# Ledger of designs, part 77: peptides against a protein of PDB entry 4N7V

Target 1, 222 residues: chain A of PDB entry 4N7V
Amino acid sequence: TLRSITSPLVAHRLKPIRQKTKKAVVSILDSEEVCVELVKEYASQEYVKEVLQISSDGNTITIYYPNGGRGFPLADRPPSPTDNISRYSFDNLPEKYWRKYQYASRFVQLVRSKSPKITYFTRYAKCILMENSPGADFEVWFYDGVKIHKTEDFIQVIEKTGKSYTLKSESEVNSLKEEIKMYMDHANEGHRICLALESIISEEERKTRSAPFFPIIIGRKP

## One batch from the design tools (peptide; made by RFdiffusion4, then SolubleMPNN)

Design b2_p17_4_s3 (from b2_p17_4, 10 letters changed)
Fold by OpenDDE base, seed 5:
Structure b2_p17_4_s3 (fold): chain B 222 residues (1-222), chain A 17 residues (1-17)
Amino acid sequence: as target 1 above (222 residues)
Amino acid sequence: MIEFVSPEKALEVYKEK
């Protein structure tokens, strides 16, 4: 099943973006829908031959072939669907489209990992909890130049000297120099606070059923 | 298979917040 490969993508609260590769263009629209345009080149002109338009919650996929399958010239946005339109639910998506959906999902997940959900300013750093899940990325930009980037898989540290390294185990974290541990401790505290705030705000958001509360900024740079 | 380009553009757009 498609679910065994990926979960439905979630593009809520993401800003519009358009990224082109040789064979495809992926976009997040103003509507927070996600489009994958499959591009072919003919006579030095790029044409969109196929479009997957995925709803913001990932559950509905609209597939169309522009200009009766002949393709439309590549533009700054996906071509509007006119004919040859098929609509699928996530669980009914034909297998032939699974790789393309997965591509969209991976892109969205990457964008989410770089999209601030909570920004928290401390006395020493700007802390940012990102939108990706599970295990949202967390970045700490210390005002003195130190940077810590936490992901589900690793922790990256950039020291004042510019020295950069990646920690992939608790053992490596425990072996850090005392000076760096101080930064890590502060980062961890900021992370804890952001996670706590996320939980509280999300619960209130659920109760009120109003417009999204995120992204949110807590405090300001001293 | 379709490959992503550098995420640099994404960083510029989304970290403006």
Scores: peptide ipSAE 0.022, ipTM 0.629, DockQ to the pose 0.069
Fold by OpenDDE base, seed 4:
Structure b2_p17_4_s3 (fold): chain B 222 residues (1-222), chain A 17 residues (1-17)
Amino acid sequence: as target 1 above (222 residues)
Amino acid sequence: MIEFVSPEKALEVYKEK
């Protein structure tokens, strides 16, 4: 199943972007929908032959073939749907489109991993919890130049000297120099706080059903 | 397979330095 290889993408709160490759253009629209345009070149002109328009919650996929399948010239936005539109739910998406959906999903996840959800300023650092899930990326930019980037898979440390290394296990974390451990401790504390705040704010957001509370900034740079 | 690219070119749109 598609679900076995990816979850429905989530594009809520993401800013619009349009990224072109040789064979495709992926866009996050201002509506927070995601579009994958499949591009073909003919007579030195690029045409959009197929479009997957995915809802912001990833659960609805609308597929159309511009200009009756003849293609529509590539522009700065996806072409409008034609009269031949197919609409699928995530679980009913034909397998032939799974790779394209997966592409969109991976792109969205990457964007989410770089999209601030909570920015928290401490005395020593700017901490940022990102939008991706599960295990949101967490970045700490210490004012003295040290940087820590936590992901679900690793922790990257950039020291004042510019020395960079990646930690992939608790053992490696425990082997850090004491000076670096202090930064890690601070990063972990900031991370804990951001996660706690995320939970609280999300619950309040659910209760109010108002406009999104995220992204949010807490504190200010000293 | 579709070529996957990173949104690094537009990173500034999302990530505030």
Scores: peptide ipSAE 0.023, ipTM 0.670, DockQ to the pose 0.080
Fold by OpenDDE base, seed 3:
Structure b2_p17_4_s3 (fold): chain B 222 residues (1-222), chain A 17 residues (1-17)
Amino acid sequence: as target 1 above (222 residues)
Amino acid sequence: MIEFVSPEKALEVYKEK
């Protein structure tokens, strides 16, 4: 099943973006829908031959072939849907489109990992919890120049000197210099607070069913 | 498989440097 290889993508609260490669253009629209345009080149002109338009919650996929499959000249936005459109739910998406959906999903996940959900200013650092889930990226920018980036898979540390290294196990974390441990402790505390706030705010957002509360900024830079 | 480059450049609009 498609679910065995990916979950429905989530593009809520993401800003519009358009990323072009040789073979495809992926876009997040103002509507927070995601479009994958498949590009072919003919006589040094690029044409969009196929479009996957995915809903913001990832559950609906609309597929169309511009100009009856002959293609539409590549422009600064996806071509409008034609009469020959197919609409699928996530669970009913034909297998031949799974890789293209996964492509869109991976792009959205990368965007989410760089999209601030909570910005928290402490006495010593700017902390940022990102939109990706589960295990959202967490970045700490200390005002003295130290940087810590936590992901689900690793912790990256950039020291004042510019020395950079990656920690992938608890043993490596435990072997840190005492000075670095202090930064890590502060980062962990900021992370805990951001996660707690995310939970509380998300619950309130669910109750009100109003405009999104995120992204949010707590505190101010000293 | 469709190849795409890391969106690092485009993602500059999402996060303050």
Scores: peptide ipSAE 0.023, ipTM 0.669, DockQ to the pose 0.068
Fold by OpenDDE base, seed 2:
Structure b2_p17_4_s3 (fold): chain B 222 residues (1-222), chain A 17 residues (1-17)
Amino acid sequence: as target 1 above (222 residues)
Amino acid sequence: MIEFVSPEKALEVYKEK
């Protein structure tokens, strides 16, 4: 199943963008829908021959073939659907479209990993919890130049000297120099606080059913 | 301002994971 290889993409709260590659254009629209335009070149002109329009929650996929499959010239936005529109739920998406959905999903996930959900300023650092899930990226930019980047899979440290290394286990974290441990401790505290606040704010957001509370900024740079 | 990587580069990063 598609679910066994990817989860429904989530584009909520993401800013609109349009990014082109040789074979595709991926867009996040103002509506927070995601479009994948499949591009082919003919006679030195690029044409959109297939479009996957994915809902902001990733659960609905609308597929259409512009101009009866002949394609429309590539423009600054996806072409409008006409005839022969197919609508699928995530769980009913034909296998032939899975790769394209994954393409969109991975792009959205990347964008999410770079989109601040919570920005928290401490006395020593700017802490940022990102939108991606599960295990949101967490970045700590210390004002003295040290940087810590936590992901679900690793922790990257950039020291004042510019020395960079990646930690992939708790054992490696525990073997850090005491000076670096101090930065790590601060980063972990900031991370804990951001996660706690995320939970509380999300619950209040759910209760009020109002406009999104995120992104949010806590504190100010000293 | 956030910088975005191309979908191709995104896929490369995810393949390395």
Scores: peptide ipSAE 0.019, ipTM 0.578, DockQ to the pose 0.047

Design b2_p17_4_s4 (from b2_p17_4, 11 letters changed)
Fold by OpenDDE base, seed 5:
Structure b2_p17_4_s4 (fold): chain B 222 residues (1-222), chain A 17 residues (1-17)
Amino acid sequence: as target 1 above (222 residues)
Amino acid sequence: MIKIVSPEEALEIYKEK
């Protein structure tokens, strides 16, 4: 099943973006829908031959073939769907489209990992909790130049000297120099606070059924 | 619509806003 290789993508609260590769263009639209355009080149011109338009919650996939399958010239946005449109639910998506959906999902995951959900300014750093889940990325930009990037898989440290290294185990974290541990402690505290605030804000958002509360900025740079 | 060619460019776009 498609679920065995990916979950429905979630593009809520993501800003519009468009990324071109050789064979495809992936976009997040103003509507927060995600489009995958399959591109072919003919006579030095790129044409969109197929489009997968995925709903913001990932559950509905609309597939169309521009210009009766002849394709439309690649533009700054996906071509509008016209005729011969197929609509599928996530669980009913034909297998031939699974790879393309997975591509869209990976892109959305990447964008989410770079999209601030909570920005928290401390006395020493700018802390950012990202939109990706589970285990959202967390970045700390210390005003003195130190940077810490936490993911589910690793912690990256950039020291004042510019020295950069990655920690992948608890033992490596424990072996850090005392100077770096101080930064890590502050980062962890900021992370804890952001997670707590995320929980509280999300619950209130659910109760009020209002417009999205995120992204949110807490405090300001001293 | 914002066009990007790399994740790094995307990073700058999203983090600055």
Scores: peptide ipSAE 0.022, ipTM 0.653, DockQ to the pose 0.083
Fold by OpenDDE base, seed 4:
Structure b2_p17_4_s4 (fold): chain B 222 residues (1-222), chain A 17 residues (1-17)
Amino acid sequence: as target 1 above (222 residues)
Amino acid sequence: MIKIVSPEEALEIYKEK
């Protein structure tokens, strides 16, 4: 099943973007929908032959073939749907479209991993909890130049000297220099706080059913 | 309006510095 290889993408709160590759253009629209345009070249002109329009919650996929399948010239936005469109739920999406959905999903996850959800300024660093899930990326930009990037898979450290290394286990973390451990401790504390705030704010957001509270900034740079 | 950007540019747009 599609669900076995990916979850429905989540594009809520993401800023619009349009990324072109050789064979496809992926867009996050103002509506927070995600579009995958499949591009073919003919006579030195690029045409959109197929479009997957995915809802912001990833659960609905609308597929259409511009200009009756003849294609529509590539523009700065996806072509509008035609009369002959197919609408699928995530769970009944034909397998032939799974790779394209997965492409969109990966793109959205990447964007989410770079999209601040909570920015928290401490005395020593700018901490940023990102939108991706599970295990949101967490970045710490220390004012003295040290940088720590935590992901679900690793922790990257960039020291003042520019020396960079990646930690993938607790043992490696425990083997850090004492100076670096101090930065890590601070990063972890900031991370904890951001996660706590995320939980609290999300709960209030749920209760009020108002406009999104995120992204949010806590504190200011000293 | 959405501009077509390269993957590298796309990443840069979302980076918080």
Scores: peptide ipSAE 0.022, ipTM 0.646, DockQ to the pose 0.120
Fold by OpenDDE base, seed 1:
Structure b2_p17_4_s4 (fold): chain B 222 residues (1-222), chain A 17 residues (1-17)
Amino acid sequence: as target 1 above (222 residues)
Amino acid sequence: MIKIVSPEEALEIYKEK
């Protein structure tokens, strides 16, 4: 099943973007829908041959073939749906479209990992909890130049000298120099606070039917 | 209007804001 390969993408709260590659253009629209345009080149002109339009919650996929399948010239936005439109639920999407959906999902997940959900300024650093899930990325930018990037898979450290290394286990974290441990401790505390605030704010957001609370900024740079 | 950007440019849009 498609679900065994990927979960439905989630594009809520993401800013509009349009990323072009050789074979495709992926867009997040103002509506928070996601569009994948499949591009073919003929006589040095690029044409959109197929479009997958995915709902913001990832559960509905609308597929159409511009200009009766002949393709439409690539523009600065996806072409509008015309006559030959198919609509699928996530669980009923034909296998021939799974790779394209997965591409969209990976793109959205990448964007989410770069999209601030909570920004928290401490005395020593700018801390950022990102939108991706599970295990949201967490970045700490110390004002003295040290950087820490935490993901579900690793922790990257960039020291003042520019020396960079990756930690993939707790044992490696425990073997850090004392000076670096101080930065890690601060990063972990900021992370804990952001996670706690995320939980509290999300609960309040659930209780109210107003505009989204996120992204949020807490504190200010000293 | 949504600007077409490279992957690198896309990263800049989201990192800076």
Scores: peptide ipSAE 0.021, ipTM 0.645, DockQ to the pose 0.080
Fold by OpenDDE base, seed 2:
Structure b2_p17_4_s4 (fold): chain B 222 residues (1-222), chain A 17 residues (1-17)
Amino acid sequence: as target 1 above (222 residues)
Amino acid sequence: MIKIVSPEEALEIYKEK
């Protein structure tokens, strides 16, 4: 099943973006829907042959073929749907579209990993918890130049000298120089606080049923 | 402040299917 290889994409709170590759254009719209346009080149002109329009919660996929499959010239936005539109739920999406959905999902996940959900200013650093899940990226920008980037898979450290390295295990973290451990401790504390606040704010957001609370900024740069 | 995804990153995702 599609669910066994990916989860429904979540594009809520993401800003509009349009990115082109040789074979496709992926867009996050103002409506927070996601569109994948499959592009073919003919006579030095690019045409959109197929469009997947995915709802912001990833659960509904609308597929259409511009100009009855002949294609529509590539423009600055997805072409309008035709009269032969197919609509699927996530769990009913035909397998032939799974790869394209996965592309959209991975793109959205990348955007989410670069989209601040919580920005927290401490005395020593700017901490940012991103939108991606599970295991949201967490970045710490120390005012003295040290940077720490935590992901679900690794921790990247950039020292004042510009020296950069990646930690992939707890043993490597435990083997850090004492000076670096101080930065890591601060980063971890900031991370803990952001996660705690995320939980509390999300619960209040759920109860309020109002406009989204995120993104949020806590504190100010000293 | 949102970080803009580069075209290169988008291309890499597409290459990975």
Scores: peptide ipSAE 0.022, ipTM 0.576, DockQ to the pose 0.048

Design b2_p17_5_s1 (from b2_p17_5, 7 letters changed)
Fold by OpenDDE base, seed 4:
Structure b2_p17_5_s1 (fold): chain B 222 residues (1-222), chain A 17 residues (1-17)
Amino acid sequence: as target 1 above (222 residues)
Amino acid sequence: SMLEELVEEARKYLESR
């Protein structure tokens, strides 16, 4: 099943973006829908031959072939669906489209990992919790130039000197120089606070059924 | 900007596939 390969993508709260490759264009629209345009070149002109339009929650996939399958000239946005539209649920998506969906999902996940959900200014750093899940990326930009980037898989440290290294285990973290441990401690505290705030805000958002509270900024730059 | 970095990383990712 498709579900065994990937979960439904989640594009909520993501800003519009359009990224082109040789064979495809992936877009997040103002509507927070995700479009995969399959591109072919003919006579030095690029044409969109197929479009997968995926709902913001990833559960609905609309597939259409522009201009009756003849293709539509590549533009600054996906061509509008006109005729011969197929609509599928995530679980009913034909296997022939699974790879394309997976591509869209990975793109969205990448975008999410770079999209601020919570920005928290401390006395020493700008902390940013990102939108990706599970294990959202967390970045800490210290005002003195140190940077810490936490992911689900690793922690990257960039020191004042520009020296960069990656930590993949707790033992490596424990082996850090004392000076760096101070930065790590601050980063961890900021991370904890952001996670706590995320939980509280999400709960209130659920209760009020209001417009999204995220992204949010806590504190101010010194 | 963060957006510029995002775009660049997204591009690199997409081109690698």
Scores: peptide ipSAE 0.037, ipTM 0.701, DockQ to the pose 0.024
Fold by OpenDDE base, seed 5:
Structure b2_p17_5_s1 (fold): chain B 222 residues (1-222), chain A 17 residues (1-17)
Amino acid sequence: as target 1 above (222 residues)
Amino acid sequence: SMLEELVEEARKYLESR
């Protein structure tokens, strides 16, 4: 099943973006829907031959072939669906589209990992919890130039000297210089606070069914 | 700057596919 290889993508609260490659264009729309445009070149012109439009919650996939399958000239936005439209649920998506859905999902996940959900200013740093929850990326930009980037898989450190390195285990973290450990301690505290706030705010959103509270900014740069 | 970085990272990621 598709579910065995990927979860439904989640594009809520993401800003619009359009990224082109040789064979495809992937977009997050103002509606927070995700579009994958399959591009073909003919006579030195690029045409959109197929479009997968995925709902913001990833559960509905609309597939259409622009201009009756003849293709539509590539533009600055996906062509509007007109005719010969197929609509599928996530669990009923034909296997031939699974790879394209995975592509969209990975792109969205990447965008989420770069999209601030909570920005928290401390005395020493700008802390940012990203949208790719659970296990969201967490970045700490210290005002003195040190940067710490935490992901589910690693921690990247950029020191004042510009030296950059990646830590992939607790033992490597424990082997850090004492001065760097101080930065790490501060980063961890900021991370804890952001996660706590995320939980509280998310629960309030659930209770009130209000408009999204995120993204949120707490404090200001000193 | 965050958006610019996002676009560049997205580009690199997608091109590697």
Scores: peptide ipSAE 0.038, ipTM 0.702, DockQ to the pose 0.024
Fold by OpenDDE base, seed 2:
Structure b2_p17_5_s1 (fold): chain B 222 residues (1-222), chain A 17 residues (1-17)
Amino acid sequence: as target 1 above (222 residues)
Amino acid sequence: SMLEELVEEARKYLESR
């Protein structure tokens, strides 16, 4: 099943973006829907031959073939779904479209890992919790130039000198020099606070059923 | 801009695959 290889993509709260590659264009629309346009070149002109339009919650996929399958000239936005429209649920998507859905999902995950959910200013740093899940990316930009980037898989440190290295285990973190440990301690505290706030705010958002509370900014740069 | 940086990161990611 498709579910065994990927989960439905989640594009809520993401800003519009359009990314072109040689064979495809992926977009997040103002509606927070995700479009994959399959592009072919004929006589030095690019044409959109197929479009997958995926709902913001990833559960509905609309597939259409512009201009009766002849293709529509590539433009600054996906062509409107007018001809040969098929609509599928995530669990009923034909296997022939699974790879294209996976592409859309990976793109959305990338965008989410770079999209601030919570920005928290401390006395020493700008902390940012990102939108990706599970294990959201967490970045700490110290005002003196030190940077710490935490992911589910690793911690990257950039020192004042520009020296960069990656930590993959707790033992490596424990072996850090005392000066760097101070930055790590601050980063960890900021991370803890952001996670706690995310939980509290998400619960209040659920209860109120109002417009989304995120993204949110807490504090200000000193 | 943040969007331009995001596009560049997305490009690098997609080109690497």
Scores: peptide ipSAE 0.037, ipTM 0.707, DockQ to the pose 0.024
Fold by OpenDDE base, seed 1:
Structure b2_p17_5_s1 (fold): chain B 222 residues (1-222), chain A 17 residues (1-17)
Amino acid sequence: as target 1 above (222 residues)
Amino acid sequence: SMLEELVEEARKYLESR
């Protein structure tokens, strides 16, 4: 099943973006829908031959073929759907489209990992909790030049000298120099605070059924 | 700057796949 390969993509709260490659263009629209345009080149002109339009919650996929499959000239936005539109649920998507959906999902997940959900300024650093899940990325930009990037899989440290290294276990974290441990401690505290705030704010969103509270900025740069 | 970084990373990611 498609679900065994990927979960439905989630594009809520993401800013519009349009990213072109040789064979495809992926867009997040103002509507928070995701469009994958499959591109073919003929006589030095690029044409959109197929479009997958995916709902913001990833559960509905609309597929169409511009100009009856002849293609539509590539533009600055996806072509509007015309004739022969097919609509599928996530669980009913034909297997021939699974790879394309997976591509869209990975792109969205990347965008989410770079999209601030909570920005928290401390005395020493700018801390950012990102939108991706599970295990949202957490970045700490210290004002003195040190950077810490936490992901679900690793912690990357960039020191003042530009020296960079990756930590993948608690043992490696425990073996850090004392100076670096101080930065890590601050990063961990900032992370804890951001996670706590995320939980509280999300609960309030659920209760009030209001417009999204995220992204938020807490504090200011000293 | 953050958006610019996102676009660049997205480009690199998509080109590598």
Scores: peptide ipSAE 0.036, ipTM 0.696, DockQ to the pose 0.025; fails the geometry check

